# Peptides against a protein of PDB entry 5EIB: the designs that were tried, part 203

Target 1, 366 residues: chain A of PDB entry 5EIB
Amino acid sequence: VDLEPGTMDSVRSGPFGQIFRPDNFVFGQSGAGNNWAKGHYTEGAELVDSVLDVVRKESESCDCLQGFQLTHSLGGGTGSGMGTLLISKIREEYPDRIMNTFSVMPSPKVSDTVVEPYNATLSVHQLVENTDETYCIDNEALYDICFRTLKLTTPTYGDLNHLVSATMSGVTTCLRFPGQLNADLRKLAVNMVPFPRLHFFMPGFAPLTSRGSQQYRALTVPELTQQMFDSKNMMAACDPRHGRYLTVAAIFRGRMSMKEVDEQMLNVQNKNSSYFVEWIPNNVKTAVCDIPPRGLKMSATFIGNSTAIQELFKRISEQFTAMFRRKAFLHWYTGEGMDEMEFTEAESNMNDLVSEYQQYQDATAD
Target 2, 366 residues: chain A of PDB entry 5EIB as posed
Amino acid sequence: VDLEPGTMDSVRSGPFGQIFRPDNFVFGQSGAGNNWAKGHYTEGAELVDSVLDVVRKESESCDCLQGFQLTHSLGGGTGSGMGTLLISKIREEYPDRIMNTFSVMPSPKVSDTVVEPYNATLSVHQLVENTDETYSIDNEALYDICFRTLKLTTPTYGDLNHLVSATMSGVTTCLRFPGQLNADLRKLAVNMVPFPRLHFFMPGFAPLTSRGSQQYRALTVPELTQQMFDSKNMMAACDPRHGRYLTVAAIFRGRMSMKEVDEQMLNVQNKNSSYFVEWIPNNVKTAVCDIPPRGLKMSATFIGNSTAIQELFKRISEQFTAMFRRKAFLHWYTGEGMDEMEFTEAESNMNDLVSEYQQYQDATAD

## One batch from the design tools (peptide; made by RFdiffusion4, then SolubleMPNN)

Design b2_p21_2_s2 (from b2_p21_2, 8 letters changed)
Fold by OpenDDE base, seed 2:
Structure b2_p21_2_s2 (fold): chain B 366 residues (1-366), chain A 21 residues (1-21)
Amino acid sequence: as target 1 above (366 residues)
Amino acid sequence: SSIINIYVATPGLLIAVMEEL
């Protein structure tokens, strides 16, 4: 789905264009111009019914629909505005289905789009209310990984997208291969989301590989486990050591000993016990899939529900507040039918979310 | 059981995901 027709042509003409049904490409004539309000209330609203018709058709073809996975950027107007509109409309029509998102968080390190904090804040407000699970893919973290860990002097969108794709492949492993833990979206939600509003995940991946770098040396299970829990491997720009894990899932891929995985997962939990809440029993889940990712012998993908994710939301909130106090570019949004109250409500809800994470961080077993 | 995947304004990422799968 896109409001810009030219982007769809690139996918359709690409090597994978034949995998998709032509009717599953829905595009508008006018882009959102990096404006959430255009994506949500005007240009996106004109296109949303066409998307919903496709969604209905695909849903009717499913014997048992688990739910939806929406991938979008929170910095751009289409991904943020129209993406959250779609989430809302799908939630209204399919209230009993899981809504999962891969939400790419904006960063000034990656994009110079000044209004991204507005788009992100308005989107997070919608995600808090209308999603069951949200993977926070933070461009800040991706940039830092590319620059610091992968030693890329000038990270590209291709480099970032490679990290995202590896992570998405990792977290969806259990959904794609039978006999795994969290084999469906609902089971994942039950295991990962102890409190409905606290459904924002910090993903991570090991080994971190640059595009075209074949890791000649296979990592061991201990090395994978250690890297997976390293803050430098997190795809969200927050330090887990500044918070507490509510829940964790680890997905190992490749031929390895289940016993060794279990031992290493126990060891890492024990070493990091201060960074877990003690009042959620069995809050770490481990899966092993014998099928390695492409080009790797072994990998580990991390999903963390951590109170440290509040650092990400605080960053966005600070950027939002700095703009909103000046009413910078606000007329671009109000001119599309938004009220200033929607901004303050979105900010308030995000601040409430931060407060909720902090509350559970400070909670002790009574 | 099935999951409907929706990509919104992320063509580069869609391609990258398809290359990885």
Scores: peptide ipSAE 0.608, ipTM 0.950, DockQ to the pose 0.908
Fold by OpenDDE base, seed 4:
Structure b2_p21_2_s2 (fold): chain B 366 residues (1-366), chain A 21 residues (1-21)
Amino acid sequence: as target 1 above (366 residues)
Amino acid sequence: SSIINIYVATPGLLIAVMEEL
């Protein structure tokens, strides 16, 4: 789905264009111009019914629909505005289905779009209410991984997308291969989301590799386990040591000993015990899939529900507040039919979410 | 059981995911 017609031509003309039904490409004539309000209230609102018709048709073709998985950017007007409109409309029509998102968080290190903090804040407000699970993929973290860890002088969108794709492949492993832990979206939600609003995940991946690097060093299970819990391997720009894990899932891929995985997972939990809440028993889940990812012998994917995710929301909130105090660019949003009060409500809800994470971080066993 | 995947304004990421799977 896109409001810009030209972006879909790249997919259609590509090697994978033939795997999609032509009718599953829905596009508008006018883009959102990096404006959430255009994506949500005007251009996106004109297109949303056409997308819902396709969603209904695909839903009717499913024998047993688990739910939806939406991938979008919170910095761009279409991904943020229209994406959250779609989430809301799908939630209204399918209230008993799981809504899962891969939400790419904006960063000034990656994009010069000045209004990204508005688009992100307005989107997070919608995601808090209308999603069951949200993977926070942070362009700040992706850039820092590419620049600092992978030593890429000028990280490209291709480099970032490679990290995102590896992570998405990792977290969906249990959904794609039978007989795994968290084999459906609902089981994942039950294991990962102890409180309905606290459904924002910090993903991580090991080993971190660039798309152009042919030197795949085979990691050991101990090395994978250590790297997976390292803050430098997190796809969200948060330090887990500044918070506490509510829940964790670890997905190992490749031919390895389950016994060795269990031993290393116990060791890493014991070493990091101060960074887990003590009042959620058995809050770490481990899966092993014998099928390695493409180009790797072994990998580990991390899913963390951590109170440290508040660092990401605080960063966005600080950027939002800096612009909003000056009423900068608000006329572009209000001109599309948006009320200024919605900005204040979105900021308030994000601050409440931060406060909720902090409350549970400070909570002790009774 | 099925999951409906929706990509909104992320063509480059869609391509990268398809290359990875």
Scores: peptide ipSAE 0.614, ipTM 0.951, DockQ to the pose 0.910
Fold by OpenDDE base, seed 3:
Structure b2_p21_2_s2 (fold): chain B 366 residues (1-366), chain A 21 residues (1-21)
Amino acid sequence: as target 1 above (366 residues)
Amino acid sequence: SSIINIYVATPGLLIAVMEEL
């Protein structure tokens, strides 16, 4: 789905264009111009019904629909505005299905689009209410991984997208291969989301290795386990040590000993016990899939529900507030039919979410 | 059981995912 036809033509003409049904390409004539309100109220609103028709058709073809996975960027007007409009509309039509998102968070390190904090804040407001699970893929963290860990001097969108794709493949492993832990979206939600609003995940992937060092690095279960719990490996720009894990899932892929995985997972929990809430029993889940990812002997994918995720939201909120206090660019949004109150509501809801994470961070077992 | 995947304005990421799968 896109408001710009040219982007879809690139996919159609590409090596994978034949994999998709022609009718599953829905596109507009005018882009959102990095404006959430264009995506949500005008250009996106004109296109949303056509997308919903496709969604209905695909849903009717499914014997047992678990739910939806929406991938979008919160910085761009189409991904943020139209993406959240779609989430809302799908939620209304399918309230009993799981809504899962891969939401790419904007960063000034990656994009110079000045209004990204508005688009992100307005999107987060929608995601809090209308999703069951949201993987927070933070461009700031991705950039830092590319630069610091992967030793890429000038990270590209291709480099970032590679990290995202590896992570998406990792977290969906259990959904794609039968007999695994969290084999469906609902089980994942039950295991990962103890409180409905606190459904924002910090993903991570291991191994993350620079091209120059890949040949010298042995992939071992201890190394994967250590790396996936390292703050530098988190694909959300927050430090888990500044919060507490509510829940964790670890998905190992490749031929490895389940015993060794369990031992290493126990060891890492014990070493990091202060960074877990004590009042949620058995809050770490581990899965092992014997099928390795493409080009790797083994991998581990991390999913953390941590109160440290509030650092990500605080960053966005601070950027938002700095712009909103100046009323910068507000006329571009209000001119598309958006009320200024929606900005304050979105800011308030995000601040409430931060407060809720802090409350559970400070909670003790009574 | 099935999951419907929707990509919104993420053509580069869609391509990257298809290459990874």
Scores: peptide ipSAE 0.597, ipTM 0.948, DockQ to the pose 0.866
Fold by OpenDDE base, seed 5:
Structure b2_p21_2_s2 (fold): chain B 366 residues (1-366), chain A 21 residues (1-21)
Amino acid sequence: as target 1 above (366 residues)
Amino acid sequence: SSIINIYVATPGLLIAVMEEL
């Protein structure tokens, strides 16, 4: 789905264009111009019914629909505005299905779009209410991984998208292969989301290796386990050591000993016990899939529900507040039929979310 | 059981995911 027609041509002309049904490409004539309100109230609203028709058709073709996975950027007007409109409309029509998102968080390191804090804040407000699970993929963290860990001098969108794709493949492993932990979206939500509003995940991936060192690196279960819990491997720009894990899932891929995985997972939990809440029993889940990822013998994907995710929301909130206090660019949003009150409501809800994470961070077992 | 995947204005990411799968 896109409001810009030229984007679809790149996918259709690409090597994968034949995999998709032509009818599953829905596109508008006018982009959102990095404006959430255009994506949500005007240009996106004109297109949303066409997307819903496709969703209905696909849903009717499913014997057992678990739910939806929406991938979008919170910085761009289409991804943020129209993406959240779609989430809202799908939730309304399918209230009993799981809504999962891969939400790419904006960063000034990656984009010069000045209104990204508005688009992100307005989107987070919608995601808090209308999603069951949200993977927070932070362009700040992705850039830092590319630059610091992968030793890329000038990270590109291609480099970032490669990290995102590896992570998306990793977190969906259990959904794609039978007999695994979290084999369905609902089971994942039950295991990962102890409190409905606290459904924002910090993903991570191992191994993260520079191209120059990849040939010489031994991939071992201990090394994967250690890297997966390293703050430098988190694809959200927050330090898990500044918060507490409510829940964790670890997905190992490749031929390895389940016993060794269990031993290493126990060891890493014991070493990091101060960074877990003690009042949620059995809050770490581990899966092993014998099918390795493409080009690797083994990998580990991390899903963390951590109170440290509040650092990401605080960053966005600070940027939002700095713009909103100046009333910068507000007329671009209000001119599309948006009320200024919605900015204040979105800011308030995001601040409430931060406060909720902090409350559970500070909670002790009685 | 099925999951419907929706990509909104993320063509580069869609391509990257398809290359990884």
Scores: peptide ipSAE 0.602, ipTM 0.949, DockQ to the pose 0.885

Design b2_p21_2_s3 (from b2_p21_2, 8 letters changed)
Fold by OpenDDE base, seed 5:
Structure b2_p21_2_s3 (fold): chain B 366 residues (1-366), chain A 21 residues (1-21)
Amino acid sequence: as target 1 above (366 residues)
Amino acid sequence: SEIINIFVATPGLLRAVLEEL
């Protein structure tokens, strides 16, 4: 789905264009121009019914629909505005299905779009209410991984997208291969989301590989386990050591000893016990899939529900507040039919979310 | 059990995902 037709032509003309039905490409004539309001209330609202018709048709073809996975950027007007409109409309029509998102968080290090804090804040407000699970993929973290860890002097969108794709492949492993832990979206939600509003995940991946570099070095299970819990491997720009894990899932891929995985997972939990809440029993889940990722002998993917995710939301909130206080660019949004009240409601809800994470961070078993 | 995947304005990411699957 896109409001700009030219972007989809690159996919349709590509080597993968044939794997999609032609009717599953829905596109508008006018882009959102980096404006959430255009994506949500005007240009996106004109297109949303056409997307819903495709969603209905695909849903009718499913024997057993678990739910939806939406991938979008929170910085751009289409991804943020129209993406959240779609989430809302799908939630209204399919209230009993799981809504999962891969939400790419904006960063000033990656984009020059000055209104990204508005688009992100308005989107987070929608995601809090209308999603069951959200993977926070932070362009800040991705850039830092590319620059600091992968030693890329000038990280590209191609480099960032490679990290995102590896992470998405990792977290969906259990959904794609039968007989795994969290084999469905609902079971994942039950295991990962102890409180409905606290459904924002920090993903991580090991080993971190640059595009085109085959890591010839096979990592060991101990090395994978250690790297997977390292803050430098997190795809969200927050330090887990500044918060507490509510829940964790670890997904190992490749031919390895399940016994060794269980031993290393126990060791890393014991070593990091201060960074877990003590009042959620059995809050770490481990899966092993014998099928390695493409180009690797083995990998580990991390999913953390951590109170440290509040650092991400605080960053966005600070940027939002600095712009909103000045009424910077507000006329671009209000001119599309938005009220200034919607900005204050979105800011308030995101601040409430931060406060909720802090409350559970400070909670004790006593 | 089936999941419907929706990509919104992410053509580069969609290509990267398809290359990994």
Scores: peptide ipSAE 0.582, ipTM 0.939, DockQ to the pose 0.896
Fold by OpenDDE base, seed 3:
Structure b2_p21_2_s3 (fold): chain B 366 residues (1-366), chain A 21 residues (1-21)
Amino acid sequence: as target 1 above (366 residues)
Amino acid sequence: SEIINIFVATPGLLRAVLEEL
């Protein structure tokens, strides 16, 4: 789905264009111009019914629909505005189905689009209410991984997208291969989301290796486990040491010993015990899939529900507040039919979410 | 059990995902 017609032609004409039905390519005539309100109330609202018709058709063709997985950017007007509109409309029509998102968080290190804090804040407000699970893919963290870990001097969108794709492949492994832990979206939600509003995940991936070092590094279960829990491997710009894990899932891929995985996972939990809440028993889940990812012998994907995720929301909130106090660019949003009150409500809800994470961070076992 | 995947304004990411699968 896109509001810009030219973006979809690249997918349709590509080697994978034939795997999609022609009707599954829905596009508008005018882009959102990096404006959430255009995506949500005007240009996106004109297109949403056409997308919903496709969603209905695909849903009717499913013998057992688990739910939806939406991938979007919170910085761009189409991904943020139309993406969250679509989420709300799907939630209204399919309230019993799981809504999962891969939500790419904006960063000024990656994009110079000044209104991204508005688009992100308005989107987070919708995601808090209308999603069951949200993977926070932070462009800040992706850039830092590319620059610091991968030793890329000038990270590209292609480099960032490769990290996102590896993560998406990793977290969906259990959904694609039967008989695994979290084999469906609902089981994942039950295991990962102890409190309904606290459904924002910090993903991580291992191995992350620079092209120059790939040939010399043996991939071992201990190394994967250590790297997966390293703050530098988190794809959200949060330090898990500044918070506490509510829940964790680890997905290993490749030919490895389940016993060795369990031993290493126990060791890493014991070493990091201060970074877990003590009042949620058995809050770490581990899965092993014998099928390695493409081009790797082994990998590990991390999913953390951590109170440290509040650092991401605080960053966005600070950027939002600095713009909103000066009423910068508000006329671009209000001109599309938004009320200024919606900005205040979105800011308030995001601050409430931060407060909720802090409350559970400070909670002790009674 | 099936999941409907929706990509909104992310054609580059869609390609990267399809190459990884």
Scores: peptide ipSAE 0.582, ipTM 0.941, DockQ to the pose 0.854
Fold by OpenDDE base, seed 2:
Structure b2_p21_2_s3 (fold): chain B 366 residues (1-366), chain A 21 residues (1-21)
Amino acid sequence: as target 1 above (366 residues)
Amino acid sequence: SEIINIFVATPGLLRAVLEEL
């Protein structure tokens, strides 16, 4: 789905264009111009019914629909505005299905789009209310990984997208291969989301490899486990040591001993026990899939529900507040039919979410 | 059981995901 036809043509004409039905390409004539309000109330609202018709048709073809996975950027007007409109409309029509998102968080290190804090804040408000699970893929963290860990002098969108794709492949492993822990979206939600509003995940991946770098060095299970829990391997710009894990899932891929994985996972929990909440029993889940990712002998993917994710939301909130106090570019949103109250409500809800994470971080077992 | 995947304004990321799967 896109509001710009030229971007869709790049996929359709590409090597994978033939794997999609022509009708599953839905596109508009006019882009959102990096404006959430255009994506949500005007240009996106004109296209949303055509997308919903395709979603209905695909849903009717499913014998057992689990739910939806939406991938979007929160910085751009189409991904943020139209993406959250679609989430809202799908939630209204399918309230008993799981809504899962891969939400790419904007960063000034990656994009110079001044209004990204507005688009992100307005989107987070919608995600809090209308998603069951959200993977926070933070361009800040991706840039830092590319620059610091992968030693890329000038990270590209191709480099960032490679990290995102590896992470998405990792977290969806259990959904794609039978006999795994969290084999469906609902089981994942039950295991990962102890409180409905606290459904934002910090993903991580090991080993971190650059595009085209064949790491011939076989990592060991201990090395994978250690790297997976390292803050430098997190795809969200948060330090897990500044918070507490509510829940964790670890997905190992490749030929390895399940016993060795369980031993290493127990060891890492014991070493990091101060960074877990004590009042959620059995809050770490581990899966092992014998099928390695492409080009690797083994990998580990991390999913953390951590109170440290509040650092990401605080960063966005600070950027939002700095613009909103000046009413910078606000007329571009209000001119599309938005009220200033929607900005205040979105800011308030994100601040409430931060407060909720802090409350559970400070909570003790009675 | 099936999951419907929706990509919104992310053609580069969609290509990267398809290359990885």
Scores: peptide ipSAE 0.591, ipTM 0.944, DockQ to the pose 0.904
Fold by OpenDDE base, seed 1:
Structure b2_p21_2_s3 (fold): chain B 366 residues (1-366), chain A 21 residues (1-21)
Amino acid sequence: as target 1 above (366 residues)
Amino acid sequence: SEIINIFVATPGLLRAVLEEL
């Protein structure tokens, strides 16, 4: 789905264009111009019914629909505005299905789009209310991984997208291969989301190795486990050591000993015990899939529900507040039918979310 | 059990995901 026709043509003409039905490419005539309000209330609202018709048709063709998995950027007007409109409309029509998202968080390190804090804040407000699970993929973290860990001097969107795709493949492993822990979206939500509003995940992936070092490293279960819990491997720009894990899932892929995985997972939990809440028993789940990822012998993917994710929301909130106090570009949103109150409501809800994470961070076992 | 995947304005990411799967 896109409001810009030219972007869809690149996928349709690509090597994978034939795997999609032609009708599953829905595109508008006019883009959102990095404006959430255009995506949500005007240009996106004109297209949403056409997308919903496709969603209905695909849903009817499913024998057992679990739910939906939406991938979007919160910085761009289409991904943010129209993406959240779609989430809302799908939630209304399918209230008993799981809504999962991969939400790419904007960063000034990656994009010069000045209004991204507005688009992100308005989107987070919608995601808090209308999703069951949201993987927070932060362009700031991705950039830092590419630059510091992968030793890429000039990270490209291709380099960032590769990290995102590896992570998405990792977290969906249990959904794609039968007989594993978290084999369905509902089971994942039950294991990962102890409180309905606190459904934002920090993903991580291992191995993260520079091209020059990849050839010489034997990947081991201990190394994967250690890297997966390293703050530098998190795809969200927060330090887990500044918060506490509510829940964790680890997905190992490749031919390895389940016993060794369990031993290493126990060791890393014990090493990091101060960074877990003590009042949620058995809050770490581990899965092992014998099918390795493409081009790797083994990998580990991390899913963390951590109170440290408030650092990401605080960053966005600070950027939002700095712009909103100046009423910078506000007329571009209000001109599309938004009220200034919608900005203050979105800011308030995101600040409430931060406060909720802090409350559970400070909570002790009674 | 089935999941409907929706990609909104992320053509580059969609390609990367398809290459990884």
Scores: peptide ipSAE 0.601, ipTM 0.948, DockQ to the pose 0.863

